# Ledger of designs, part 126: peptides against a protein of PDB entry 5B16

Target 1, 136 residues: chain A of PDB entry 5B16
Amino acid sequence: TPSRINHNERLEFLGDAVVEFLTSVHLYYLFPSLEEGGLATYRTAIVQNQHLAMLAKKLELDRFMLYAHGPDLCRESDLRHAMANCFEALIGAVYLEGSLEEAKQLFGRLLFNDPDLREVWLNYPLHPLQLQEPNT
Target 2, 136 residues: chain A of PDB entry 5B16 as posed
Amino acid sequence: TPSRINHNERLEFLGDAVVEFLTSVHLYYLFPSLEEGGLATYRTAIVQNQHLAMLAKKLELDRFMLYAHGPDLCRESDLRHAMANCFQALIGAVYLEGSLEEAKQLFGRLLFNDPDLREVWLNYPLHPLQLQEPNT

## One batch from the design tools (peptide; made by RFdiffusion4, then SolubleMPNN)

Design b2_p29_7_s2
Fold by OpenDDE base, seed 3:
Structure b2_p29_7_s2 (fold): chain B 136 residues (1-136), chain A 29 residues (1-29)
Amino acid sequence: as target 1 above (136 residues)
Amino acid sequence: SEAEEERRNQEVLEELKERIKKLYEKRKQ
């Protein structure tokens, strides 16, 4: 059995991929005429550690981190980085124990406070040209 | 800098939200 640290690092690895994948898929369908550079710009902004840390705060992971790791988090930048990693591990765990659909729903709920924006993100219209693409 | 990067990312996110809002408004009509 791997150590707790190794297990968390492995979950972060998985979660990072899941977050990037979900972000990519939703952006791809939402903006069928947007060039790759524009899609990549939105993706980068969404998956940036600073943004993921903000999403983590909605789950009160900041309070958890300060309680569990307070002595090691004397800098705000260290806290943000740790929160982003913890968020990735959480998404990885949800995918691993549950499903990609469950990870998608959780991630989408956190991305937007506006329920109308959330609805569009989670239930985007499918474009005819996108429907014929393999594995998309 | 880190602060400049954060400002740029926030502007990109706001632009994204505006574009999604327009999609919503078009959908309900």
Scores: peptide ipSAE 0.641, ipTM 0.931, DockQ to the pose 0.869
Fold by OpenDDE base, seed 5:
Structure b2_p29_7_s2 (fold): chain B 136 residues (1-136), chain A 29 residues (1-29)
Amino acid sequence: as target 1 above (136 residues)
Amino acid sequence: SEAEEERRNQEVLEELKERIKKLYEKRKQ
């Protein structure tokens, strides 16, 4: 229905912002000496549709997409794009109905299969200079 | 191309993972 489509698009809009925000925050704290260009490069890599689609595949959203929209997703590129959008909508929904923390945990869990990398990503130490930043 | 973009993207991601791994190794010492 048009209402459902609109709702999903709105969730995607929200999720896109959440994904980019979480990515930005974690990169910012993990690499306090990395210049903006480097941070942006990593962020771009993380939030690219191809990567988000890969994360979506971990949740078997590809199966969901094929079930719900199979006839329209015959091309691999179309499927990836749809999966990325669906992933954003999912994160948006988790944030909306749950919390930013829950979105953070889910996103971090999917970003890294290696539990050690995941631990660092989710629980990074603050650099002394970062302790001086205003709470915003 | 999409393939080239994917390769480039994957290289950046691998670099990121390697850097995070180094952070882990330093953290556990």
Scores: peptide ipSAE 0.638, ipTM 0.931, DockQ to the pose 0.857
Fold by OpenDDE base, seed 4:
Structure b2_p29_7_s2 (fold): chain B 136 residues (1-136), chain A 29 residues (1-29)
Amino acid sequence: as target 1 above (136 residues)
Amino acid sequence: SEAEEERRNQEVLEELKERIKKLYEKRKQ
């Protein structure tokens, strides 16, 4: 049986993949004519620690982290990194205990404060050319 | 630097939001 620390690290590992996957899929469908480099640029911006920490703050994970690890997180950069990791672990847990759809909904709700942008992100139209691509 | 990276990140995110906004505007018309 893994320790709690090991379990969180494993959840973080899983969550990192889920965040990457969801981001990639949504960008792929939203921008069917955007080249790989452009897609990668947006993905990087979305999934980097600084941004994930910002999303984590919306869930008040900063308060949680300070409660659990306050003395070890005196530096702002350390707190951001920890928050990003915690966010990944949370997404991993949601996926593991729930579903990819639930992870998608949570992630999407946090990505955009604007409900209109959120709706587009979550409910993107399928492009005709994408429908013709082989199912991989 | 971290500050420069953050600034660049915010610029990219704002660009993304603007592009999504344009998609929304097209969809509602």
Scores: peptide ipSAE 0.638, ipTM 0.930, DockQ to the pose 0.890
Fold by OpenDDE base, seed 1:
Structure b2_p29_7_s2 (fold): chain B 136 residues (1-136), chain A 29 residues (1-29)
Amino acid sequence: as target 1 above (136 residues)
Amino acid sequence: SEAEEERRNQEVLEELKERIKKLYEKRKQ
């Protein structure tokens, strides 16, 4: 349905921004002394379609995609691209219908299998110099 | 190639995880 396709594309657009924002914020606070280039490198790695597709697989979105669009996703590269888009749409929907916090928690749970790393990612301490900066 | 890009991307992610691990160790102490 054209309306559903359009809606999914809009959610994907929103989700893309949310994923990038969350990634940027967490990296910024985790590594207060890391230069912009380093931050950008990590962000790129996290938000790349290949990685998002891997995260999507943790939610078994691949099974969903094959069920819904199997005939059109014969190539693995096509599936990965579709999964990444679907993941973005999902995050967008979680943000839209829930909250940024809910999107943050979901994204964090998927980023790290190690619960200790996940905890650090989600609950980073502020650097002493960051305490002097205006609250955003 | 896509395979090469994936390998490079994975290396960056592993580096990130290692850095976060160090942060964990600091918080643990």
Scores: peptide ipSAE 0.637, ipTM 0.930, DockQ to the pose 0.869

Design b2_p29_7_s3
Fold by OpenDDE base, seed 2:
Structure b2_p29_7_s3 (fold): chain B 136 residues (1-136), chain A 29 residues (1-29)
Amino acid sequence: as target 1 above (136 residues)
Amino acid sequence: SAEEERKRNEEILKELEEMVKKKYLERKK
């Protein structure tokens, strides 16, 4: 329905911002010596449709998309784009109905399969210089 | 090309993973 489509698009809009924000925050704290250019490079790689689609596959959203929208997703690129959008909508929904923390946890779990790396990503210590920044 | 871009981005993600791994090892020490 048009209402459902509109709702999903709004969720995508929200989810896109949440993914962008979470990625930025974690990169900023985890790599205090990394310059803006590097931060931006990694952020771009993390939040691009290609990567988000890969994360979506971990949730088997590809099967879901093919079931729901198969006729419109004959091209691989179209499927990836749709999966990325669906992933954004999912994150947006988790944030909306749950919390930023829940979105962070879900996103982190998908970013790294290795639990040790996941822990590093999710539980970063504040650098001493960062501790000196009151609002950062 | 699109393929080259995908490859570059995958390499960047691999670098990120290695950097995170390095952080893990540093904490382990």
Scores: peptide ipSAE 0.654, ipTM 0.939, DockQ to the pose 0.901
Fold by OpenDDE base, seed 5:
Structure b2_p29_7_s3 (fold): chain B 136 residues (1-136), chain A 29 residues (1-29)
Amino acid sequence: as target 1 above (136 residues)
Amino acid sequence: SAEEERKRNEEILKELEEMVKKKYLERKK
């Protein structure tokens, strides 16, 4: 396998973990009364390929993918899957070359178009029962 | 079906947005 492909797959692996981690942390802190089942439900909705592909479209990764892989991505499902993977690789790269904070900011900006909701997502108050939890 | 799953997921995301919106409104009080 070419080194470029291996690198992208490794970034996807890292990005997948980062996206899931960030999502988990924010849901956990923002909704202290939400049980595990609810947290898992929202996390699944946020991190699934369908949604990540939508976020990727906001970055015009669809144009990028069509430019680079157009003939192989004519089906919508194939494009969505590829876009989701590309998005994961991007987040992985941002974390790797930048920081978790930068990844958090980018992800948050894409999750909510409304700046007020974005602010809430990014700057949640800690619940008293969460004060003993590590800051992330 | 895949379509039903997509609709369900979209509804979940909309619900999440409403929950965040509620948090916003509470914070502004």
Scores: peptide ipSAE 0.652, ipTM 0.938, DockQ to the pose 0.901
Fold by OpenDDE base, seed 1:
Structure b2_p29_7_s3 (fold): chain B 136 residues (1-136), chain A 29 residues (1-29)
Amino acid sequence: as target 1 above (136 residues)
Amino acid sequence: SAEEERKRNEEILKELEEMVKKKYLERKK
């Protein structure tokens, strides 16, 4: 359905921004001494389609994609790309219908399998030099 | 190549995880 496709593309657009924003904010606060180049490098790695596809697989979105679009996803690269887009749409939907906090929690749960590392990612103290920074 | 890039990105993510582990250990102490 054209309307459904358009809706998904819009959600992907929103989700892409949310994922990038959350990634940027967490990296910024977690590593206050890391230079911009380093921050950008880690952000790029986190938001890469290949990585988002891996996160999507944790939600078993691959099963959904194969069921819905199997005939059109003959190559693994095509599947990964589709899964990454689907993941973005999902995050976009969570943000849209829920909140940024809910999107943050979902994303954090998927980023790290280790609960201890997840806790570090999700909860961080502000660096003394970050006290003057606006709420992000 | 695409394969080399994927490998590089995986290494970067592993490095990130190690950095987060370091943060965890610092908090634990």
Scores: peptide ipSAE 0.653, ipTM 0.938, DockQ to the pose 0.887
Fold by OpenDDE base, seed 3:
Structure b2_p29_7_s3 (fold): chain B 136 residues (1-136), chain A 29 residues (1-29)
Amino acid sequence: as target 1 above (136 residues)
Amino acid sequence: SAEEERKRNEEILKELEEMVKKKYLERKK
């Protein structure tokens, strides 16, 4: 049985990939006319520690981190990094124990405070050329 | 600087939100 630290690091590894994948897929379909450079720019902004920590704060993970690891988090940057890692582990766990769909729904709800914008992010029309891509 | 980079990233995210909002408004037509 792996240590708790090892388990969390493994979950972070998985969660990082899931967040990256979901972000990439949604950006790709939502903005069919956006060039690769733009897609990469928005993806980077979404998945960086600064932003993931903000999403984690919506789940009150900051309170959890201060409660569990307060003495080790003397700097704001340390807390932000830890929160981002915790968020990745959470997404990884949701995927592992649930499904990619559940991870997608959770992530989408946190990305936008406006429910109308959430709907656009989560439910986008598919471009005909994108549908044909696998056959090209 | 780190502060400039953070500010730039926040602006990028705001731009993204505006783009999504535009999509929403177009859908409402």
Scores: peptide ipSAE 0.654, ipTM 0.938, DockQ to the pose 0.906

Design b2_p29_8_s1
Fold by OpenDDE base, seed 3:
Structure b2_p29_8_s1 (fold): chain B 136 residues (1-136), chain A 29 residues (1-29)
Amino acid sequence: as target 1 above (136 residues)
Amino acid sequence: KKKEELEKLLKELEERQKRLQEALEKLLA
């Protein structure tokens, strides 16, 4: 129904912001010497639809999308786009109904299959130089 | 003593940073 679609779009809107925010914050602290352009490049890579679709696949959203919206997703590119949107909506919902921390954990768990990289992403300590800034 | 510990930590963080960067660079391709 239109109302349900609107709700999902609203969640997508929120989720998009949450994903971008989390990505930005983590990159900022992980790469203290990287200039804005570099940070933006990495952020774009992480939050681009193609990548988010891959993350969505880990949650088996592809099966869900094909089941629920198969006829409307005749192209693989359409499916990827839809999956990315659905992923954003999911993150938005997790943030809305849960917390930013829960959204962070879910997103981080999906970003990296490597446990070490996952740990770094989720629990990266402040760089010693950053500790010198009270307002960091 | 504290300086040495800090240097060790710094090195470890830099190595982790490098690994993460390499992973992210794969997404740019």
Scores: peptide ipSAE 0.257, ipTM 0.713, DockQ to the pose 0.583
Fold by OpenDDE base, seed 2:
Structure b2_p29_8_s1 (fold): chain B 136 residues (1-136), chain A 29 residues (1-29)
Amino acid sequence: as target 1 above (136 residues)
Amino acid sequence: KKKEELEKLLKELEERQKRLQEALEKLLA
């Protein structure tokens, strides 16, 4: 329905910002010596449609999308884009109805299968230099 | 003693950071 479509688009809009924000913040703290260009490169890699679609696949959104929008998603590229959008909408919904922390946790759990990397991402420790220079 | 502990912590963080960076680099490929 038009109302559902509009709602999903709004959630996607919000989710896109949340994903972008979380990614930026985590990268910023995790790599205190990495230049802006490097940070931006990693961020782009994380938030690009292709990668978000991969994360969406972990939630089996591909099956959902084919069920709900199969006729409109005959091409793989279309499916990936739709999955990415759906993932953003999901994150947006989690943020909206839950919290930023919940969105962070969900996103982080999907980003890394390695528990150690996941822990680092979600609970990034302050670098000793950051501890010594809190204003930086 | 505190210096040694800090150095140890720094090393551990750097190693973990490196592993994370390697994982992110895979996303660029």
Scores: peptide ipSAE 0.314, ipTM 0.742, DockQ to the pose 0.553
Fold by OpenDDE base, seed 1:
Parts: C-alpha cells; structure tokens; sequence
Structure b2_p29_8_s1 (fold): chain B 136 residues (1-136), chain A 29 residues (1-29)
C-alpha cells in the first residue's frame, strides 16, 4: 500500500481537479455573458494557493499543520502553501469517500461567509435546461 | 404558476449575481 505521504499527494492531485472543475462550472453558469478571459481570471483568484489557504484557515488546518509539521513550517509562506495543499487533499478525500455533491457543498460553504452569496453560488442553475421557462 | 416562480427566481439571481461579482472582484484586489 502507498505511504501516507504518497496517499496525501494523490488526494491533493484529485482535489486540485475537483476544485478546478467545481469553480469552472459555477462560474460558467453564474456569468453567462462573461468572456473566457474573465472567467479564467475569477477562477484563478478562487483556486490560487493564497486563497485556498484562507479557506483552509476556516477549518483550522493551520493548527493541524503546526501540530503535525511545525518544525518544517517556520515561514508563513511555507505554511500557506502547505495549507493549500492540505485543503486540496481534503476536498479530494470528500469527493473520493463521499460525492461530488458533498465536495461542492463544503467548498461553497467555505467560499462565502455571506449566506446570501453562498446561496447564489450553490443554487444558481447549472444546466441550460434549468433556464427554460416551464409550460406551467 | 411555476413559470412565474422561475421568473422570480431568475430575477433574484440576477440581482444577487451583481453582488457576487463584486465579492469576487475583491479577491482580485
């Protein structure tokens, strides 16, 4: 079986893709008139390590990191990078052990503190057919 | 009935979309 380190790296790999995918899909439907460049800009802002580290802090991953890897994380920049990686691994694990929906919900809850914005992010129509007016 | 509800929802989403975009723009700063 793979070592714990290898397993975490694999989860990080998966989580990176999940975060990227969820972000892309939500932005695509939330901003139907925004060009690719604008979508990419928002995506970068959301998924960049610095931002993911901030999300990780909401889960107190900083405390976890300091406890588990304190001697190796003396610099704040190193800690942020590690937190971002750990956050990705966490999302990967949630997807792997749970579902994409669970990953989406967790990610969305962390993205926005404002419940109204959170609601918009999570519940905006994500399929073209959902935009069609019903006949009744 | 459902049509009206959907229209209302879409309108609300459009309004809130603006606020969401503003929040995202803050991440760019």
Amino acid sequence: as target 1 above (136 residues)
Amino acid sequence: KKKEELEKLLKELEERQKRLQEALEKLLA
Scores: peptide ipSAE 0.306, ipTM 0.758, DockQ to the pose 0.531
Fold by OpenDDE base, seed 5:
Structure b2_p29_8_s1 (fold): chain B 136 residues (1-136), chain A 29 residues (1-29)
Amino acid sequence: as target 1 above (136 residues)
Amino acid sequence: KKKEELEKLLKELEERQKRLQEALEKLLA
């Protein structure tokens, strides 16, 4: 059987893709008038390590990391990077053991503290023009 | 009436999108 470390790295790989995909899909539908460059800019902001680390902090992964790897994560930048990777692994695990929907819900709940914004992100209405598209 | 309803829907959607976009813009800052 693979080591725990190898398993976590594999989950991180999967989680990275899931986070990227979910972010892309939501941005695509939420901003139908935004050009590709703008979509990509928002996606980068959302999925960058600094931001994912902030989301991880909401789950108290910082405490987890300090307990498990404290001496090796003395620098804030190192901690943020590790937290981001851990967050990706977590999302990967949620997707693997649960579903894409569950991953979406967890990710969305963490993205916004404002309940209204959270609702918009998670349950966005399709733009009327998008409803006319055959593959919506 | 349908036109008015559509306009209302569009306005609400745009406002919600705007608020979300503003939040995202803060991440870019």
Scores: peptide ipSAE 0.252, ipTM 0.713, DockQ to the pose 0.609

Design b2_p29_8_s2
Fold by OpenDDE base, seed 1:
Structure b2_p29_8_s2 (fold): chain B 136 residues (1-136), chain A 29 residues (1-29)
Amino acid sequence: as target 1 above (136 residues)
Amino acid sequence: DEKKRLEELLKELEERQKRLQEALDKLLA
């Protein structure tokens, strides 16, 4: 269905922005002494397709993709790319139909298996020098 | 006592942040 494909692409577009935003905000508050270059490096590592595909695998999106699009995803690299896109679309959908908070929680739960690290990521403290900065 | 507790909390937070950063560093490899 062309309409469904178009809709998924739109959700992917939105999800890409949401993932980028959440990652940026969390890194900013979590590492107040880290320079922009370092923040950008971590952000890239987190949001790159290869990593998002790994997160997608935790949701068993690989099985979904193989079932729905198996003949078109013979190469592993193609599957990873498709999984990353699907993951973005999912986050976009969660944001659209739910809230930014729900997207934040889902993304955070998938980022870290360690519950302690997850807690730090999701509930980062505000640095004193950040008190005058917008909190989003 | 409150000062000491705050210092301990901050220390713990820094350690946790360090561990998180180490985990993120693994994504760079």
Scores: peptide ipSAE 0.355, ipTM 0.767, DockQ to the pose 0.496
Fold by OpenDDE base, seed 2:
Structure b2_p29_8_s2 (fold): chain B 136 residues (1-136), chain A 29 residues (1-29)
Amino acid sequence: as target 1 above (136 residues)
Amino acid sequence: DEKKRLEELLKELEERQKRLQEALDKLLA
């Protein structure tokens, strides 16, 4: 229904911001010596539709989308875009109904299959230079 | 002693950071 579509679009809007924000914050702290261009490059890679669609696939959103919207998603690119949007809406919903922390946890769990990398991403220690320069 | 400890911590962080960066680099490829 139009109302449901509108709601999902709003959640997508919110989720997009949350994903962008979380990614930015984590990259900022994880790479204190990386220049802005490098940070932006990694952020783009993480939040682009292609990557978010891959994350969405881990949640089997592709199966859901094909079930609900199969005829409209006959192209792979269309499916990826829809999956990315759905993923953003999901993150938005988690943030809205839960918390930023919960959104962070969900996103982080999906970002990395390697538990060690996941741990670093989610629970990054402050770099010694950051300890010395906490306001930088 | 504390200096050595800090250096070890730094090294560990750098190694983990490097691994993470390598993973991210794969997304760029």
Scores: peptide ipSAE 0.302, ipTM 0.741, DockQ to the pose 0.577
Fold by OpenDDE base, seed 3:
Structure b2_p29_8_s2 (fold): chain B 136 residues (1-136), chain A 29 residues (1-29)
Amino acid sequence: as target 1 above (136 residues)
Amino acid sequence: DEKKRLEELLKELEERQKRLQEALDKLLA
């Protein structure tokens, strides 16, 4: 129904911001010597639809989308786009109903299959130089 | 002592940073 669609779009809107925010914050602290352009490049790569669709696949959203919306997704590119949107909506919902921390944990767990990289992403300590800035 | 510890910590963080960056670089292709 239109109401349901609007709700999902609202969640997508929120989720998009949350994903971008989390990505930005983590990149900022993880790469204190990287210039804005470099940070933006990584952020774009992480939050682009193609990548988010891959993350969505880990949650089996592809099967869900085909089941629920198969006739409307006749092209693979359409499916990827829809999956990315659905992923954003999911993150938005997790943030809304849970917390930013829960959204962070879910997103981080999906970003990296490597446990070491996951740990770094989720629990990266402040760089010693950053500790010198109280307002960091 | 404290300086040496800090240097060690910096090195460790830089190494971890490098590994993560390498992973992220794969997304740029």
Scores: peptide ipSAE 0.319, ipTM 0.748, DockQ to the pose 0.630
Fold by OpenDDE base, seed 4:
Structure b2_p29_8_s2 (fold): chain B 136 residues (1-136), chain A 29 residues (1-29)
Amino acid sequence: as target 1 above (136 residues)
Amino acid sequence: DEKKRLEELLKELEERQKRLQEALDKLLA
């Protein structure tokens, strides 16, 4: 229904911001010596549709999308785009109905299959060099 | 020695960050 579509688009809008924000914050703190260009590059790589679609696949959203929208998603690129949007909507929903922390946890869990990397991403300590600026 | 301990912590963090950065670099390929 149009209402459902609109709601999903709104959630996508919110989720896009949440993903962008979480990615930005984590990169900022994880790499205190990385210049803006590098931060932006990693952020782009993380939040680009193709990558988000990969994360979505971990949740089997591909099967869902094909089931729900198969005729409209005959091309792989279209499917990836739709999956990315759906993923954003999901994150948006998690944030909306839960919390930013919950969204962070879900996103982080999907970002890295390696538990150690996941731990670093989710629970990074302030780098010793960052202690010189305690107001951050 | 606090300085030595800090250096050790710094090294540990840098190593972990390096591994994460390497993982992120794979996303650029």
Scores: peptide ipSAE 0.357, ipTM 0.767, DockQ to the pose 0.614

Design b2_p29_8_s4
Fold by OpenDDE base, seed 2:
Structure b2_p29_8_s4 (fold): chain B 136 residues (1-136), chain A 29 residues (1-29)
Amino acid sequence: as target 1 above (136 residues)
Amino acid sequence: SKAEELEKLLEELKENQERLLKALDELLA
């Protein structure tokens, strides 16, 4: 329904910001010597629709999309875009109904299959230089 | 010593950063 679509679009809007924010924060702290251009490059890679769609696939959102919107998704690219949007909406919903921490955990768990990298991403130690900076 | 501990920490951070960068670089391919 139009009302449900509107709600999902609002959640997507929120989720997009949350994903962008979490990615930015983690990259910032994890790579204190990386210049802005590098940070931006990696952020783009992480939050781009193609990547978010891959994360969505881990939750089998593709099956959900085909079930709910099969006739409207005649192209693979359309499916990827829809999956990315749905993923953002999901993150938005988790943030809205839960917390930023819960969104962080869900996102981080999906970002890395490697448990060591996952742990570093989610629970990274602060770099010693960051501890010396007053506004970090 | 504290210096050695710090050095170890920095090395671990460096290794983790390199591993993360490698993983992230795969997203750029």
Scores: peptide ipSAE 0.268, ipTM 0.699, DockQ to the pose 0.527
Fold by OpenDDE base, seed 1:
Structure b2_p29_8_s4 (fold): chain B 136 residues (1-136), chain A 29 residues (1-29)
Amino acid sequence: as target 1 above (136 residues)
Amino acid sequence: SKAEELEKLLEELKENQERLLKALDELLA
């Protein structure tokens, strides 16, 4: 329905901002010596539709999308785009109905399959990072 | 000591940061 579509688009909008914010914050603290250009490059890589679609696949959103919209998603590129949007909407919903922390946890869990990397991403220590690079 | 623990933590953090950076670099490839 049009109302549901509008709602999903709004959630997508919110989710996009949340993903962008979380990515920015984590990159900023994790890489205090990395210049803005590098930070921006990694952020783009993380939040681009291609990557978000891959994260969506981990949640098996592809199956959901094909079930719900199969005929309209015959092109792989269309599916990826839709999956990315759906992922953003999901993050938006988690933030809206839950909290930023919950969104952070979900996003981080999906970003890295490696538990060590996941731990670093989710639980970056500000104090140790500051000690390593006090002049930043 | 706390100093030793911190040093160990910093070493681990550095290693993991490098690993994370490599993982992120893979996203650029």
Scores: peptide ipSAE 0.265, ipTM 0.721, DockQ to the pose 0.477
Fold by OpenDDE base, seed 4:
Structure b2_p29_8_s4 (fold): chain B 136 residues (1-136), chain A 29 residues (1-29)
Amino acid sequence: as target 1 above (136 residues)
Amino acid sequence: SKAEELEKLLEELKENQERLLKALDELLA
């Protein structure tokens, strides 16, 4: 329905911002010596549609998308794009209905299969070197 | 000592950072 589509687009808009924000914050704290260019590069890699689609696959959103929009998503590239959008909408919904923390947890859980990396990412402790910097 | 504790913490963080960077670099490849 048009109303549902509109709602999803709005959620996608919100989710896009949330994903980018969370990514930015975590990268910022995790890599205090990394320059803006590097931070931006990694952020792009994390939030780009191709990657988000991979994360979406972990949630089996591909099956959902094919069910809902099968004929329109026959091409793999179209499916990836749609999955990424759906993923953003999901994150947006989690943030909206829950909290930023919940969105953070979900996103972080999907980012890394390695539990050690996941733990580091999710907690992103302040680096001691950052603590020594003025106004950090 | 506090210095030793800090050093240990820094080492652990650096190791984790390196691992994370490797993972992120794979996304760029």
Scores: peptide ipSAE 0.267, ipTM 0.718, DockQ to the pose 0.523
Fold by OpenDDE base, seed 5:
Structure b2_p29_8_s4 (fold): chain B 136 residues (1-136), chain A 29 residues (1-29)
Amino acid sequence: as target 1 above (136 residues)
Amino acid sequence: SKAEELEKLLEELKENQERLLKALDELLA
């Protein structure tokens, strides 16, 4: 069986993919008129470590990290990076042990504090042009 | 049609969608 460290790193790997996937899918459907470059720009902004660390703070992962790893995280930048990785691992765990839907819900809830924006992000209408795309 | 219904729904949510976009723009700053 893998060590805890290996397990966390594996979860982080999975979570990274899940976060990027969810972000990509939602941006794609929400903004059908936005070109690829714009989609990519927003995706980068959403999934970058600094932003993920901010989301992690909403789950009080900063307190957890300081509690568990404080001596190694004296620099703010180090803490942010660690928080981002931890957040990815968490999302990976939610996906693995729960479902993609649960990961989606958690991620969406954290992305926006405004419930109206959450609703738009999570429950967007499909653009008519998108209906012409082949089914997956 | 379903497409028309979706289009209508899209229009109904346009304001909030724009607000979302603005929120995302703030992430770029």
Scores: peptide ipSAE 0.250, ipTM 0.733, DockQ to the pose 0.497

